# Designs tried in a protein design run: peptides against a protein of PDB entry 7Z53. Part 42

Target 1, 150 residues: chain A of PDB entry 7Z53
Amino acid sequence: PRIKNQADCIPFFRSCPACPGSNITIRNQINALTSFVDASMVYGSEEPLARNLRNMSNQLGLLAVNQRFQDNGRALLPFDNLHDDPCLLTNRSARIPCFLAGDTRSSEMPELTSMHTLLLREHNRLATELKSLNPRWDGERLYQEARKIV

## One batch from the design tools (peptide; aimed at target 1 R51 N52 N55 Q59)

Design b2_p26_6_s1 (made by RFdiffusion4, then SolubleMPNN; from b2_p26_6, 10 letters changed)
Fold by OpenDDE base, seed 1:
Structure b2_p26_6_s1 (fold): chain B 150 residues (1-150), chain A 26 residues (1-26)
Amino acid sequence: as target 1 above (150 residues)
Amino acid sequence: MEVLYPPADVIISMSREEFFNRRYNL
């Protein structure tokens, strides 16, 4: 960030400008999201993020869940690992990082957090049921088929 | 044998129990 004093700032950023051609007459901006209705807010728009959102420790096709906290036995969003984590900067006493989701704004508003949590739970529910119906399916197929349904 | 699951709209309307037992009704 250009601002050095971050003690009293919330590190949210405007979109970056993009210059696609040599004739720079029109200022454009980078699109970090897909142009599709593809639930990218849950699964991410880029392969590296999508991989980080998955539970790769097994072949169940599940999304990653919080390892520290649960909601009465129900899954919560996993924590992100940001260098300058806005959640850690805004509430230093709680020491709770921002949530990791396909949408970087998942921790900006409780409504977004709730919706992402709900969709994460639904994906994992579907993947689990699909595994029961099709025991021979591998984790990749389970994940993709659950994603198609969501 | 792989079980073909029903369309999404049908899945959404199913109970958990019904969905889990679907493989035995095919």
Scores: peptide ipSAE 0.000, ipTM 0.121, DockQ to the pose 0.021
OpenDDE base, seeds 2, 3, 4, 5: peptide ipSAE 0.000, 0.000, 0.000, 0.000; ipTM 0.189, 0.156, 0.234, 0.238; seed 4 fails the geometry check

Design b2_p26_6_s2 (made by RFdiffusion4, then SolubleMPNN; from b2_p26_6, 11 letters changed)
Fold by OpenDDE base, seed 4:
Structure b2_p26_6_s2 (fold): chain B 150 residues (1-150), chain A 26 residues (1-26)
Amino acid sequence: as target 1 above (150 residues)
Amino acid sequence: MEVLNPPAEEIISMSWEEFFNLRWNR
């Protein structure tokens, strides 16, 4: 969900000199959410994992999204590729794999799954906005700047 | 290796609730 009233946002500001035109509303919403979650759970704390969480098919600075399922056209967390995936046992008929996230606990707690999904969407929205404001930025710059704001 | 960015036609779209139930319900 998106905060409709900006007045309801938690006032948290992070400096971003490289994106003077960034939407404060989006930024504050992301910051408000991340106030309750370690950002490393979304982006990964290690570089190999962080790379796997990114969409490397383009120069848009996006996080990877699920390639099998969508929420009415909206992004879901990508699946991991586990040899012995315990998530498949939850619903043996549906066999939905564990999600790929910065923290494996995201697949153990539905609340974290929801939070990560929201942050994924917000990051991608932010990166998209940054691209529109800075069309010459490459994917790395977009990703890093969006990450700094989150 | 998952194919990145499949056509939208190949992606199953459902509500969050429906997907949640698929993932978390027995």
Scores: peptide ipSAE 0.462, ipTM 0.757, DockQ to the pose 0.423
OpenDDE base, seeds 1, 2, 3, 5: peptide ipSAE 0.389, 0.305, 0.347, 0.413; ipTM 0.715, 0.710, 0.718, 0.737

Design b2_p26_6_s3 (made by RFdiffusion4, then SolubleMPNN; from b2_p26_6, 10 letters changed)
Fold by OpenDDE base, seed 2:
Formats: structure tokens, sequence, C-alpha cells
Structure b2_p26_6_s3 (fold): chain B 150 residues (1-150), chain A 26 residues (1-26)
């Protein structure tokens, strides 16, 4: 994000280690996490998919979250809309469809699902914080700036 | 700063562990 003063700095910057309140150790941990999971797996590498992964109902720059389930109020990955959903077929009793993510394998590997969920939450946290710091930023800018930090 | 989803009556809230175990039949 564009830093105008110390108040514009938020913690957990990946690209701005000199910001007040940032912990370099925490930053390194985030970088390690996001290096393990390609950011494209979270945001999508193709524009149509990337748009589908976003919450386009407002100008908050948020990623879309699940509309059927929550983790005690915390966000879960949104569901995909597959004609023949393999996730529904493998566990019919659960009735939980495949998740929508930048990588189609997100629903195939539980570890990946967990990491995507964490990164989803982190993005939305950052976007929300950026909105607080920069009230005039529109959803596109908030989304892009948060994406750069994650 | 923790981001919480807005409350919605149609949304089922459960623990991540329960949801995860259910989804993947663990």
Amino acid sequence: as target 1 above (150 residues)
Amino acid sequence: MEVLNPPAEEIISMSWEEFFNTRYNL
C-alpha cells in the first residue's frame, strides 16, 4: 500500500518491513506461508476466476466467503457450482460441495483447504484495515493492495 | 483486528474441526 505517514502503516506487511508496528519475524512467517501456497491458488490466476473469488456486492475489496457455513462466525471458503460435484458424490451424508478457490485442488487436499481459509481471512482482515486507514479507497484498490501484502 | 462474518440466519455455524471432519470424513 501507499504509505503517507506512520498512521498508514499496518502490521504484517510483506513489502514494507520498516513500517511501525511491523514485526519482522511475523512477516517472515507470513512470507513462508504464502510461498508454500502460491498466491495464485488463493486469488486465481485467470481474471474470470479471480472475479468469482471476490465479493462484488460492495466496495470493500473482500474475497467471497461461504454463504452457508461459518466457523463460529469466521469465514470459510465459498462453494463452487459444479454440475457434477465430486465432493457431494464422495460423501453424500455431508452434503458439502467443493470449495471455490484459485486452485481446483483446494477441495482435494485438506491441508490446502486450511491454508486457503487462513489466507482468505487474512486478506479480508487486511482489506478491512486498509479501508479504515484509507476510507476513500474503492473496492478495487483495497483488493489489490491487500493482495500485495498477503 | 479480527474480521467476523455478518450474522445470517441461513448460515450454519459450527466449529472448524467439526466442519472439516465432516467435509473430509475424517
Scores: peptide ipSAE 0.273, ipTM 0.668, DockQ to the pose 0.304
OpenDDE base, seeds 1, 3, 4, 5: peptide ipSAE 0.019, 0.017, 0.264, 0.263; ipTM 0.355, 0.340, 0.679, 0.679

Design b2_p26_6_s4 (made by RFdiffusion4, then SolubleMPNN; from b2_p26_6, 9 letters changed)
Fold by OpenDDE base, seed 1:
Structure b2_p26_6_s4 (fold): chain B 150 residues (1-150), chain A 26 residues (1-26)
Amino acid sequence: as target 1 above (150 residues)
Amino acid sequence: MEVLYPPADEIISMSREEFFRTRYNL
């Protein structure tokens, strides 16, 4: 999509067009979500996003958290780095980007933001506890086992 | 004129991974 006037538009999109291979080329929608019940709203549906959601600076199997803000010492969702970030476009004075989560709608409403934050905190709690119980587990195993529990 | 997503003709030729890489600047 093209935005001519970014001053008064919110660049939220329902879907993108796609034409999967078929005998008759029919316009369809690209599915950015998984069809599985696998907490993809937390972990993402694609490998590049999943990697970006992880804290790769250590071997604790944690999800990435906000580096600028905390809620009374509790983790918040990390910020996204979107080109033409809708949160930056709608509130240029605050200069606060949209949150990064497995679901791109995480910043659409406070209810979604809060649920994603809760699940992020739960994952990190589980990963931390699993590390305590299994000190020899590496970060990948900790992440995957915590993910299975969530 | 700002383009948030690649043109439709380009998306049609993309893999899901390529699309998300573009989407999130990865």
Scores: peptide ipSAE 0.000, ipTM 0.245, DockQ to the pose 0.021
OpenDDE base, seeds 2, 3, 4, 5: peptide ipSAE 0.000, 0.000, 0.000, 0.000; ipTM 0.161, 0.145, 0.270, 0.235; seeds 4, 5 fail the geometry check

Design b2_p26_7 (made by RFdiffusion4)
Pose (drawn by RFdiffusion4):
Structure b2_p26_7 (pose): chain A 150 residues (1-150), chain P 26 residues (1-26); non-standard residues A16 CSO
Amino acid sequence: as target 1 above (150 residues)
Amino acid sequence: EDEEIVELAHTRDPSLPPPPPPLPHH
């Protein structure tokens, strides 16, 4: 109904195999995230990304927030610095990149981005309250406690 | 409250060393 040219096709990349190039093993695929319901979409599933998502400027246990833009004085997700950045393409003049989140698909829909941004703010809210209650807690404890709650 | 939290997020602690650059990740 839409593609009249049968020499055309719809693009598709096979998933990455767990055992590349093998003739012995039955091909299987890979999960890049923790299977647990643990908010890995907020905090990341790999240690370097998790560090990059955190605010390292103080001992407050916060996740990093966008430094150029706010939503009526509230935090937005930080930008990611991707090589193949699809978000810039949607509006050339706006020059607004994809967001950095615990998962790489946070920018796929603005509706989805709103849920990520909401959980980012909630973490920082909890960490702030927990600091008021327990002033002796360092940045790592505040981070872990808020993460546990989220 | 949220605006205060944002101010906190943008406030650096001068008693700490500058934060290192981001790490590579996937």

Design b2_p26_7_s1 (made by RFdiffusion4, then SolubleMPNN; from b2_p26_7, 7 letters changed)
Fold by OpenDDE base, seed 1:
Parts: structure tokens; sequence; C-alpha cells
Structure b2_p26_7_s1 (fold): chain B 150 residues (1-150), chain A 26 residues (1-26)
């Protein structure tokens, strides 16, 4: 298990309220995710996040992968760079940050982490094969075409 | 979508182990 010390609280941050200056008597949270089935959990819902999720070191249209760890030679999600990283705060001895994905909840449960990892691997597989089929495609086109398939 | 792109999208990654056998229907 990722959390070894169950005596410590998990540092969940409370969601920001929607419409803090409105005459709404019932507190609702701000929706930070799209309601569309558009794979935004993989690619992000905002341009800065989407850019951070991409491997920009080459023109292969790949998503960024973990640089410290692999699963038997297979890619893992990259680590996030959060100021107050819940994963670091929950298990200080392991010193393993939360994973970066299009959905910030990717590290909350192993099932979510697994699904995001599978989709990242599938995108990178598709982009690699699309490059083989279309050697003249640039990294942007490879990324977008792989994204359309996912 | 080009037929080749569709075929690629439907092709299982050969680097992955075979799926576990289906659980027996209890």
Amino acid sequence: as target 1 above (150 residues)
Amino acid sequence: MDAEVLELALTRDPSLPPPPPPLPYL
C-alpha cells in the first residue's frame, strides 16, 4: 500500500466554492472538469496542463512519462510538482510524489492510477505507430491524431 | 478515419501480457 502510516490524516484540500459573491445559500464547489467524454482525464482541460502532460523534447507526439521509475520496462505516469503534494505529506518516508495526469485525482486510488497509466501507454503506442505509418507527420499532428483515437 | 488507423486503434499492444482468463461465472 502507498500509505503506510494510517494514523496520519490524508491532506485533502477542500474544493473552492462556486459563486462566492452570489446570493446562493447552498454551497457548491467549482467544476474544474469537463462533462464531455473527451479523454480530458488524460490530456487535461486547460492548455498549460495539456502542455505539461506532453513530451516536448522531441517531435513524436508522445505524452510525458516517469523519469525515475518504470514498470518492467513500461511507462508510468510522470510525477507532479505540487507545492503541497498530498502524496509526499501522507507518506514522508517513501518520498514519492503524486502522479501528473489530466485529472488531478489520478493518485487518489490505485484503480484511477492504473486507468490513467493504461491510457497514457495507449496514446504513446498509437503515436509511435502513427509515426511509423506517416513518417512525414510532425509531433503536433501525431499527438492530435492519437488523441482523436483515444 | 482511415481503415489503417482504425485497425491500429483496435489492435492490442503486443508488448502486454495476455489478458487473464475470464473469471468463471459463479
Scores: peptide ipSAE 0.000, ipTM 0.283, DockQ to the pose 0.023
OpenDDE base, seeds 2, 3, 4, 5: peptide ipSAE 0.000, 0.000, 0.000, 0.000; ipTM 0.218, 0.243, 0.227, 0.241

Design b2_p26_7_s2 (made by RFdiffusion4, then SolubleMPNN; from b2_p26_7, 8 letters changed)
Fold by OpenDDE base, seed 2:
Structure b2_p26_7_s2 (fold): chain B 150 residues (1-150), chain A 26 residues (1-26)
Amino acid sequence: as target 1 above (150 residues)
Amino acid sequence: DDAEVLALALTRDPSLPPPPPPLPYL
């Protein structure tokens, strides 16, 4: 690895390599990510993850938000609950865990973190607006309809 | 987007008052 200071590295796994044809010198990656169009980076592509990303404490159809920090009153991504959290290991003094999102890379790339945060806020905005327009909709309907719009 | 929200609002209960103004963006 070109990075000399391994203590500052965030440990993560890459997608599997793909060697097309007989040429093993050209290494490609197998796409392990779902389509951006379906917003699975926000909602999660797997049902257990999708449930963990939702706010289940009410019937407002919201995604879960950070319970410790806000950005001038605006929502941030919730923290994950990982055993041996790699984000905590990279900077032990900061005590900031990895963020939880539909994409496992949410804490690896600041650009993705920002995008996921914005789309989280947008979903919750839409769900709130839909609740105002349709007060008799339950949390599941609000969540699904907001998800379709995002 | 807000246009899609408005489109879905057409499925609302017809007995309800007019929809409130849109929420601020983010």
Scores: peptide ipSAE 0.024, ipTM 0.476, DockQ to the pose 0.034
OpenDDE base, seeds 1, 3, 4, 5: peptide ipSAE 0.022, 0.018, 0.007, 0.019; ipTM 0.381, 0.346, 0.280, 0.401; seed 5 fails the geometry check

Design b2_p26_7_s3 (made by RFdiffusion4, then SolubleMPNN; from b2_p26_7, 8 letters changed)
Fold by OpenDDE base, seed 5:
Structure b2_p26_7_s3 (fold): chain B 150 residues (1-150), chain A 26 residues (1-26)
Amino acid sequence: as target 1 above (150 residues)
Amino acid sequence: MDAEVLRLALTRDPSLPPPPPPLPYL
């Protein structure tokens, strides 16, 4: 093992056992990091990441989008700013960084990238429409209400 | 959840292109 001293391990649990009944022989796992169906893949599980995923330049409650590329006028995931970006290391000619999302795996496969992009677009759509319906809402409320819907 | 918010959540994004026509029945 890479870490030999287990005494220096910080306990971090992603799941907890759940045994809702005496007749359940199968050990179910519940998410111990976040709540069920919280769209943490979009918004992150930690406040610093969640802030980095937001467009803080305005009060529209939007998620951050790619500043270099668009898909026929539609938003793409923003790029991450990793020191040793594995995407840059993998394809040095394309010079495309990894995407920033709530899920660090957002760049591992195109299908996952597409799903994250879709959910980002949906959030931004919802926030935009919520702003039109509720002009007096601030960016925080717009973000949170859009997040609740997603 | 407000009825209008729910309606919005269930409404297709109007900015998206229309769905492709159904494939002909093979």
Scores: peptide ipSAE 0.009, ipTM 0.356, DockQ to the pose 0.021
OpenDDE base, seeds 1, 2, 3, 4: peptide ipSAE 0.008, 0.007, 0.009, 0.005; ipTM 0.334, 0.338, 0.287, 0.269; seed 3 fails the geometry check

Design b2_p26_7_s4 (made by RFdiffusion4, then SolubleMPNN; from b2_p26_7, 8 letters changed)
Fold by OpenDDE base, seed 1:
Structure b2_p26_7_s4 (fold): chain B 150 residues (1-150), chain A 26 residues (1-26)
Amino acid sequence: as target 1 above (150 residues)
Amino acid sequence: SDAAVLELALTRDPSLPPPPPPLPYL
């Protein structure tokens, strides 16, 4: 699903000491967009969850993506591994598990799922581009820098 | 450079993704 009304988004502005004046305004606009759904919920607020949301199989600083499904080649949120998966229990015919995100509510609200998917893709895009710009950066640096930009 | 990092941020795709696979709550 797509978010129909973005006018109710709560703007979130960050100070960017490295950005010039004009760029600060643009950056704030980007932050306002990402603040509709708290971007911290994409990464998880707790370290154990944050680690589970990362792709730890390489040094590319990527977030984990769904291993079963893609959207025309584009990434989807990974599935969670819940013992009593409420998503599976609610619709037994669909057999679609809950998505894993920084917030457990991501699967309950399609709008949140869509935004988290968007931010997941953007993070991975940024990390990929940052790797091209800074080939010496390790996975941790790429992850943190991409997280900072999102 | 910081400028290059910011430029990457500006190239963000503002479009929301297509609907995901059917969710149980739909």
Scores: peptide ipSAE 0.022, ipTM 0.454, DockQ to the pose 0.026
OpenDDE base, seeds 2, 3, 4, 5: peptide ipSAE 0.011, 0.007, 0.018, 0.000; ipTM 0.438, 0.419, 0.434, 0.286; seeds 2, 5 fail the geometry check

Design b2_p26_8 (made by RFdiffusion4)
Pose (drawn by RFdiffusion4):
Structure b2_p26_8 (pose): chain A 150 residues (1-150), chain P 26 residues (1-26); non-standard residues A16 CSO
Amino acid sequence: as target 1 above (150 residues)
Amino acid sequence: SDSFTDTLPVDLDTDRADFENALAEL
């Protein structure tokens, strides 16, 4: 009903195999995230990304927030610096890149981005309250406790 | 790389209310 040219096709990349190039093993695929319901979409599933998502400027246990833009004085997710950045393409003049989150698909829909941004703010809210209660806690403890709650 | 951001004030009331409202909509 839409593509009248049969020489055309819809693009598709096979998933990456767990055992590349093997003739012995039955091909299987890979999960890049923790299977646990653990808010890995906020905090990341690999150690370097997790560090990049954290605010390292102080001992407050915060996740990093966007430094150029706010939503009525509230935090937005930080921008990611991707090579193939699809978000810039949606509006050339706006030049607004994809967001950095615990998962790589946070910008797929604004509705989805809103939920990520919400959980980012919630973490920082909890970490702030926990600091008021327990001034002796360092940045790592505040981070872990808030993460545990989220 | 590491992120070193300026600390933005946290809106304790609004952030909590918006979170609770999002849960209620589930």

Design b2_p26_8_s1 (made by RFdiffusion4, then SolubleMPNN; from b2_p26_8, 12 letters changed)
Fold by OpenDDE base, seed 2:
Structure b2_p26_8_s1 (fold): chain B 150 residues (1-150), chain A 26 residues (1-26)
Amino acid sequence: as target 1 above (150 residues)
Amino acid sequence: MDSYDEVLPVDLEAVRAEFEAFLASL
């Protein structure tokens, strides 16, 4: 197994069924969104984009996070670096550029942005846990193993 | 993806609303 210490486990079960929510409409929406979200939209389907979505400043296997803002200490998607940023043009008062994700549409639909943000956090949580369980793993191994779980 | 309901907020609408409110505050 990929986890060296069998006494420890990652708090994630792929086969666990979703807990039924009190609001059926919300649950149906989640099911539709999760079926729509591909791992390629989170990690990027092209290698140059995939590299830009990673935190390459360390060997922790993390995805890059926003360097300007956090959501009460929680990670947000990093900003893209676009000339003539359409997100800035649509709302000049907010002064918020488009987010960088595996799909540029992540900045256009709030539901997609939210899902990508949550999956970003989940990847980084998994990578952090894997680092704790397997201290000898380098950043590439941590990133790939976390990616397989998501 | 359904397994994420154990580790992610179940109320996606609430999460979206909070995120939008946060963005509006910037």
Scores: peptide ipSAE 0.017, ipTM 0.400, DockQ to the pose 0.029
OpenDDE base, seeds 1, 3, 4, 5: peptide ipSAE 0.015, 0.020, 0.015, 0.019; ipTM 0.358, 0.404, 0.388, 0.407; seeds 1, 3, 5 fail the geometry check

Design b2_p26_8_s2 (made by RFdiffusion4, then SolubleMPNN; from b2_p26_8, 12 letters changed)
Fold by OpenDDE base, seed 3:
Order: structure tokens, then sequence, then C-alpha cells
Structure b2_p26_8_s2 (fold): chain B 150 residues (1-150), chain A 26 residues (1-26)
């Protein structure tokens, strides 16, 4: 998701964990969230999958987004490309293919789909911001740095 | 390049709130 209220932003100091300016409460909250969310569910644990989850059409370090649908202007997970798509088979009326994510269970559990969608949006937001701040970074650098933050 | 300390605001509350909205639809 995108930050809408800048006043609610929490400064997160990862570069210097020993710095006196670090707030342990903030770190605990961030770590609790990221510990609950295995980043591999978003980015994929295998290189072929990880590449397929990325937008390779540019050097912006973005994750791939759905090319057919958006949620009121916001990104959705891309569809997978399965020959026998179980999502299409189980709900023929909806005719919605399975989503592509780092966790294959994403399409089986709506709550996972939602969480993955939010983290997708967050990654892309971060990558976009990093591009603005570091215009000379290539797509790989942007992707990796955003991934480290998520 | 910029350090993480220079780049990162995280709106954790917004993320949680938005996620809860999705859960409410289930």
Amino acid sequence: as target 1 above (150 residues)
Amino acid sequence: SLSYDEVLPVDLEEVRAEFEKFLALL
C-alpha cells in the first residue's frame, strides 16, 4: 500500500541498529510484521519464480502487476499462466485465473492474496521512491534495495 | 546512494488498516 498520511510514518533505522536514535519499539513493530510475513511469499524462494514475479519491461525494479485488472487504480497480483488452472476449474462462473505469487497458496486463501497484494504495492511504492532518490540505480539495484526494506 | 535511514518512512498502521479491510470482506 501507499502511504497516505505522512504524519503516521514510522522512521525505521536499519542501516545502524546500534545508533542511539533508534527506537526499539519501532523496530519491534516492524520486525513483528516482517517476521509474520515471510518475504519469500512475496518474492519467491526460487530464482525462476522470482524473475517471473518481476517487471522486466523496464529498469524500475518493480514487481509485476496484473495487466488486466486494477483495484480502483491500485495494483493487483499478476495472473499465473497454468495450462490447467485450478482456479478456473473450481469457479467457472468467476473465470478468474490463479494469481502468481511467491507462495502458491496465495490463490487458495483470500487473506494471503490480500496480504501479498499489499506487499506488492508496498514494494513498488518503495522502488518508485528509491528511483526518485537514486536516479542512477538500475532495475536490479532498485529491486534489491526495495526488497531489503520490505 | 542513500542509506536506509535516509529513505524509509513506513506507515505500519496504514498497512494494517488496509489489510483488515480485506479481512472484513471475508
Scores: peptide ipSAE 0.018, ipTM 0.442, DockQ to the pose 0.062
OpenDDE base, seeds 1, 2, 4, 5: peptide ipSAE 0.016, 0.016, 0.016, 0.018; ipTM 0.441, 0.425, 0.451, 0.412; seed 2 fails the geometry check

Design b2_p26_8_s3 (made by RFdiffusion4, then SolubleMPNN; from b2_p26_8, 14 letters changed)
Fold by OpenDDE base, seed 1:
Structure b2_p26_8_s3 (fold): chain B 150 residues (1-150), chain A 26 residues (1-26)
Amino acid sequence: as target 1 above (150 residues)
Amino acid sequence: SLSYDKVLPVDLEAVRKEFEEFLELL
C-alpha cells in the first residue's frame, strides 16, 4: 500500500538544492525504487562510462538519448558501440544493437532496459526542470543535482 | 527517427504503464 505519511517512513536524504515542486509521494516512490536498484545501473560506476552516458553537446546536464529511435516521442537509451555486439548476433533480422547503460548487461534483460529507460527520462525531466529554476547552472551542476534526486 | 515499437520486440509504452501502476501501489 502507498505510504502517505512521511513520518512513518525511514528517512533517506538526498542533496536537493532549489528542487522543483513535485508530488512528494511519487518522488518517494521513485527514490525507493532507485535505492532498491543500484543507481549505478543508470549513471555508470566508472567515470569513462558515466561520461559516455551523458549528452555533452550542450550545458543542460542531460543523459544521452537514442538518436535513431523513439518510443512514441519519448526517449530511449542510446546504442552502445561494441565490436562484437551480442544483441546483433542473437537476432540478425532485427539489426538492433545493445543499449548503452550503466550496466552493460541491461540489454540482456528487456525488463531492466525498460526500467533504465524510464529512469533516463526521469533524469532528463529533472534536469530540464532544474534548468528552469536555476538558469545560471551549467551542465555539470544540472547533471549532478538531477543525479542526486533520482 | 523511427518508432521503437515497430522495430523492437519490446513494447515500452506497455511497460511504462505497468511501471506507473506499480508506483501507485507503493
Scores: peptide ipSAE 0.016, ipTM 0.449, DockQ to the pose 0.061
OpenDDE base, seeds 2, 3, 4, 5: peptide ipSAE 0.016, 0.017, 0.016, 0.018; ipTM 0.439, 0.471, 0.471, 0.522; seeds 3, 4, 5 fail the geometry check

Design b2_p26_8_s4 (made by RFdiffusion4, then SolubleMPNN; from b2_p26_8, 13 letters changed)
Fold by OpenDDE base, seed 5:
Structure b2_p26_8_s4 (fold): chain B 150 residues (1-150), chain A 26 residues (1-26)
Amino acid sequence: as target 1 above (150 residues)
Amino acid sequence: SLSYSEVLPVDLEAVRAEYEAYLASL
């Protein structure tokens, strides 16, 4: 998984984004983040986790999305269900629990959450397009083919 | 350390508000 088009890059917010040099810094930081993102972080490297990251309620080959919250109609990562949620403990201002991702360590690096969100959306977009192009494909085929493209 | 609001391509304030409302509903 990677950002394929610069125009699709996730916006990065810092103080005074319009200040000289800010765009370069933002771009570099995004590039740095993408260098740490691999497929396992999105899809999981273990089968039980991979299954939990999928939406199994239909045959659309989608990754699971947050069932409680959306961002202006766009998908958010599903929440994990941790006993002592470290994300709630460490990010009191946001009060958002850890997200379920392919690598639990990704929740320890909040900047990766943005990439995971982007790639989640991209996967689901691709799966949707593939379903349109190949209406007879089942969820497994759609999931795998979308995964290959991401 | 970065906050979610700095890196997430989402309206975190809106999410927070909804989440707080959810918590209050429990």
Scores: peptide ipSAE 0.031, ipTM 0.403, DockQ to the pose 0.029
OpenDDE base, seeds 1, 2, 3, 4: peptide ipSAE 0.024, 0.024, 0.016, 0.026; ipTM 0.437, 0.447, 0.407, 0.470; seed 2 fails the geometry check

## One batch from the design tools (peptide; aimed at target 1 D80)

Design b2_p27_1 (made by RFdiffusion4)
Pose (drawn by RFdiffusion4):
Structure b2_p27_1 (pose): chain A 150 residues (1-150), chain P 27 residues (1-27); non-standard residues A16 CSO
Amino acid sequence: as target 1 above (150 residues)
Amino acid sequence: SAFDRTFEVYSKEKYHHFMYSLIEHSL
């Protein structure tokens, strides 16, 4: 109904196999995230990304927030610095890149981005309240406690 | 829990490359 040219095709990449190039093993695929319901979409599933998502400027246990833009005084997710950045293409003049989140598909829909941004703010809210209650807690404890709650 | 994403079959680079190619082609 839409593609009249049969020499055309719809693009598709096979998933990455767990045992590349093997003739012995039955091909299987890979999960890059923690299977647990643990908010890995906020905090990351790999240790470097998790650090990059944290605010390292103080001992407050916050996730990093966008430094150029706010939503009526509230935090937005930080930008990611991707090589193949699809978000810039949607509006050339706006030059707004994809967001950095615990998961790489946070910018796929604005509706989805809104839920990620919401949980970012909630973490920072909890960490702020927990600091008021327990002033002796360092940045790592505040981070872990808020993460546990989220 | 409804919004916690727990499964991904593609690498980060592969996913963003695919999406980039789709959007570029459509334009």

Design b2_p27_1_s1 (made by RFdiffusion4, then SolubleMPNN; from b2_p27_1, 16 letters changed)
Fold by OpenDDE base, seed 1:
Structure b2_p27_1_s1 (fold): chain B 150 residues (1-150), chain A 27 residues (1-27)
Amino acid sequence: as target 1 above (150 residues)
Amino acid sequence: SLFDRRVQLLSREVYYRLRKLLIERAL
């Protein structure tokens, strides 16, 4: 991403493959989003967490999605599996566990969770598109390539 | 752009749904 207000902000840039001209605006917007929200919060900074955030039941390179709730058919972040889940303890009748997003604040700040959700959806969209373009790629490659683009 | 608007709409929708869930959990 290219940030114009360099006087007020410290820019964070990520290496990514070139984008086709038809999708250049999309890429720029994604870069802007990732400059605001650290993608490490979506993918996890540690290997065990990163694995838990992935859908490992197939070879599609997807991130895990919520299995109980959807947003009008769209994916939401998966729930965490915590012993003594504080979110469940807050209201047992609601039965809504904490979200798994690499940030515990996601269970209290829907603003952050929204951004993580958007990045989750974008990753899965990219992985799906990459699979269509490269049917022979395995799940690991799809995941890594999609991650590089995000 | 169309993409910008779509992102904004999606973000707002996600925010609304997630906020609802959080509120329901907190009550």
Scores: peptide ipSAE 0.039, ipTM 0.541, DockQ to the pose 0.062
OpenDDE base, seeds 2, 3, 4, 5: peptide ipSAE 0.028, 0.026, 0.018, 0.019; ipTM 0.518, 0.520, 0.383, 0.461; seed 4 fails the geometry check

Design b2_p27_1_s2 (made by RFdiffusion4, then SolubleMPNN; from b2_p27_1, 18 letters changed)
Fold by OpenDDE base, seed 3:
Structure b2_p27_1_s2 (fold): chain B 150 residues (1-150), chain A 27 residues (1-27)
Amino acid sequence: as target 1 above (150 residues)
Amino acid sequence: SEFDIREQLLSRSLYYRLQKLLIERAL
């Protein structure tokens, strides 16, 4: 489930009246994207999965990214580590495993994979911006606040 | 915005690359 925005206005929030106009436009676009998919597909519907989707190596509130590949320098969804990975079984020579997301369909539908990738990048971008604005926030706070904005 | 245009272009690029990958998997 999606986390509700805080009552108090914070920069980069979707409905922040004091936010710059350019940021409002960007947030509106992201709102359109997130209305197209269930947020649980990005963040996970269960707590164990949600934790696995996060980068726990630091206190930056980031989602985990692919450790093997990048898309022209930008993040891709992390790979899952399934014992019997169905994506690997589809073509044994390709050796490309399933992506880790809120649903296995993220590895089967390019539309969803692309959308989730964009939302991953946006979350990490927002978390980075929030860290710069609030240096004392820990990883949990950054993650939750970024999740509210996405 | 510049950001929106960039993301749109990247989305299309990702889509086709992923589609190609999935088609190749199915072959």
Scores: peptide ipSAE 0.121, ipTM 0.680, DockQ to the pose 0.061
OpenDDE base, seeds 1, 2, 4, 5: peptide ipSAE 0.037, 0.107, 0.031, 0.087; ipTM 0.616, 0.660, 0.576, 0.660; seeds 1, 4 fail the geometry check

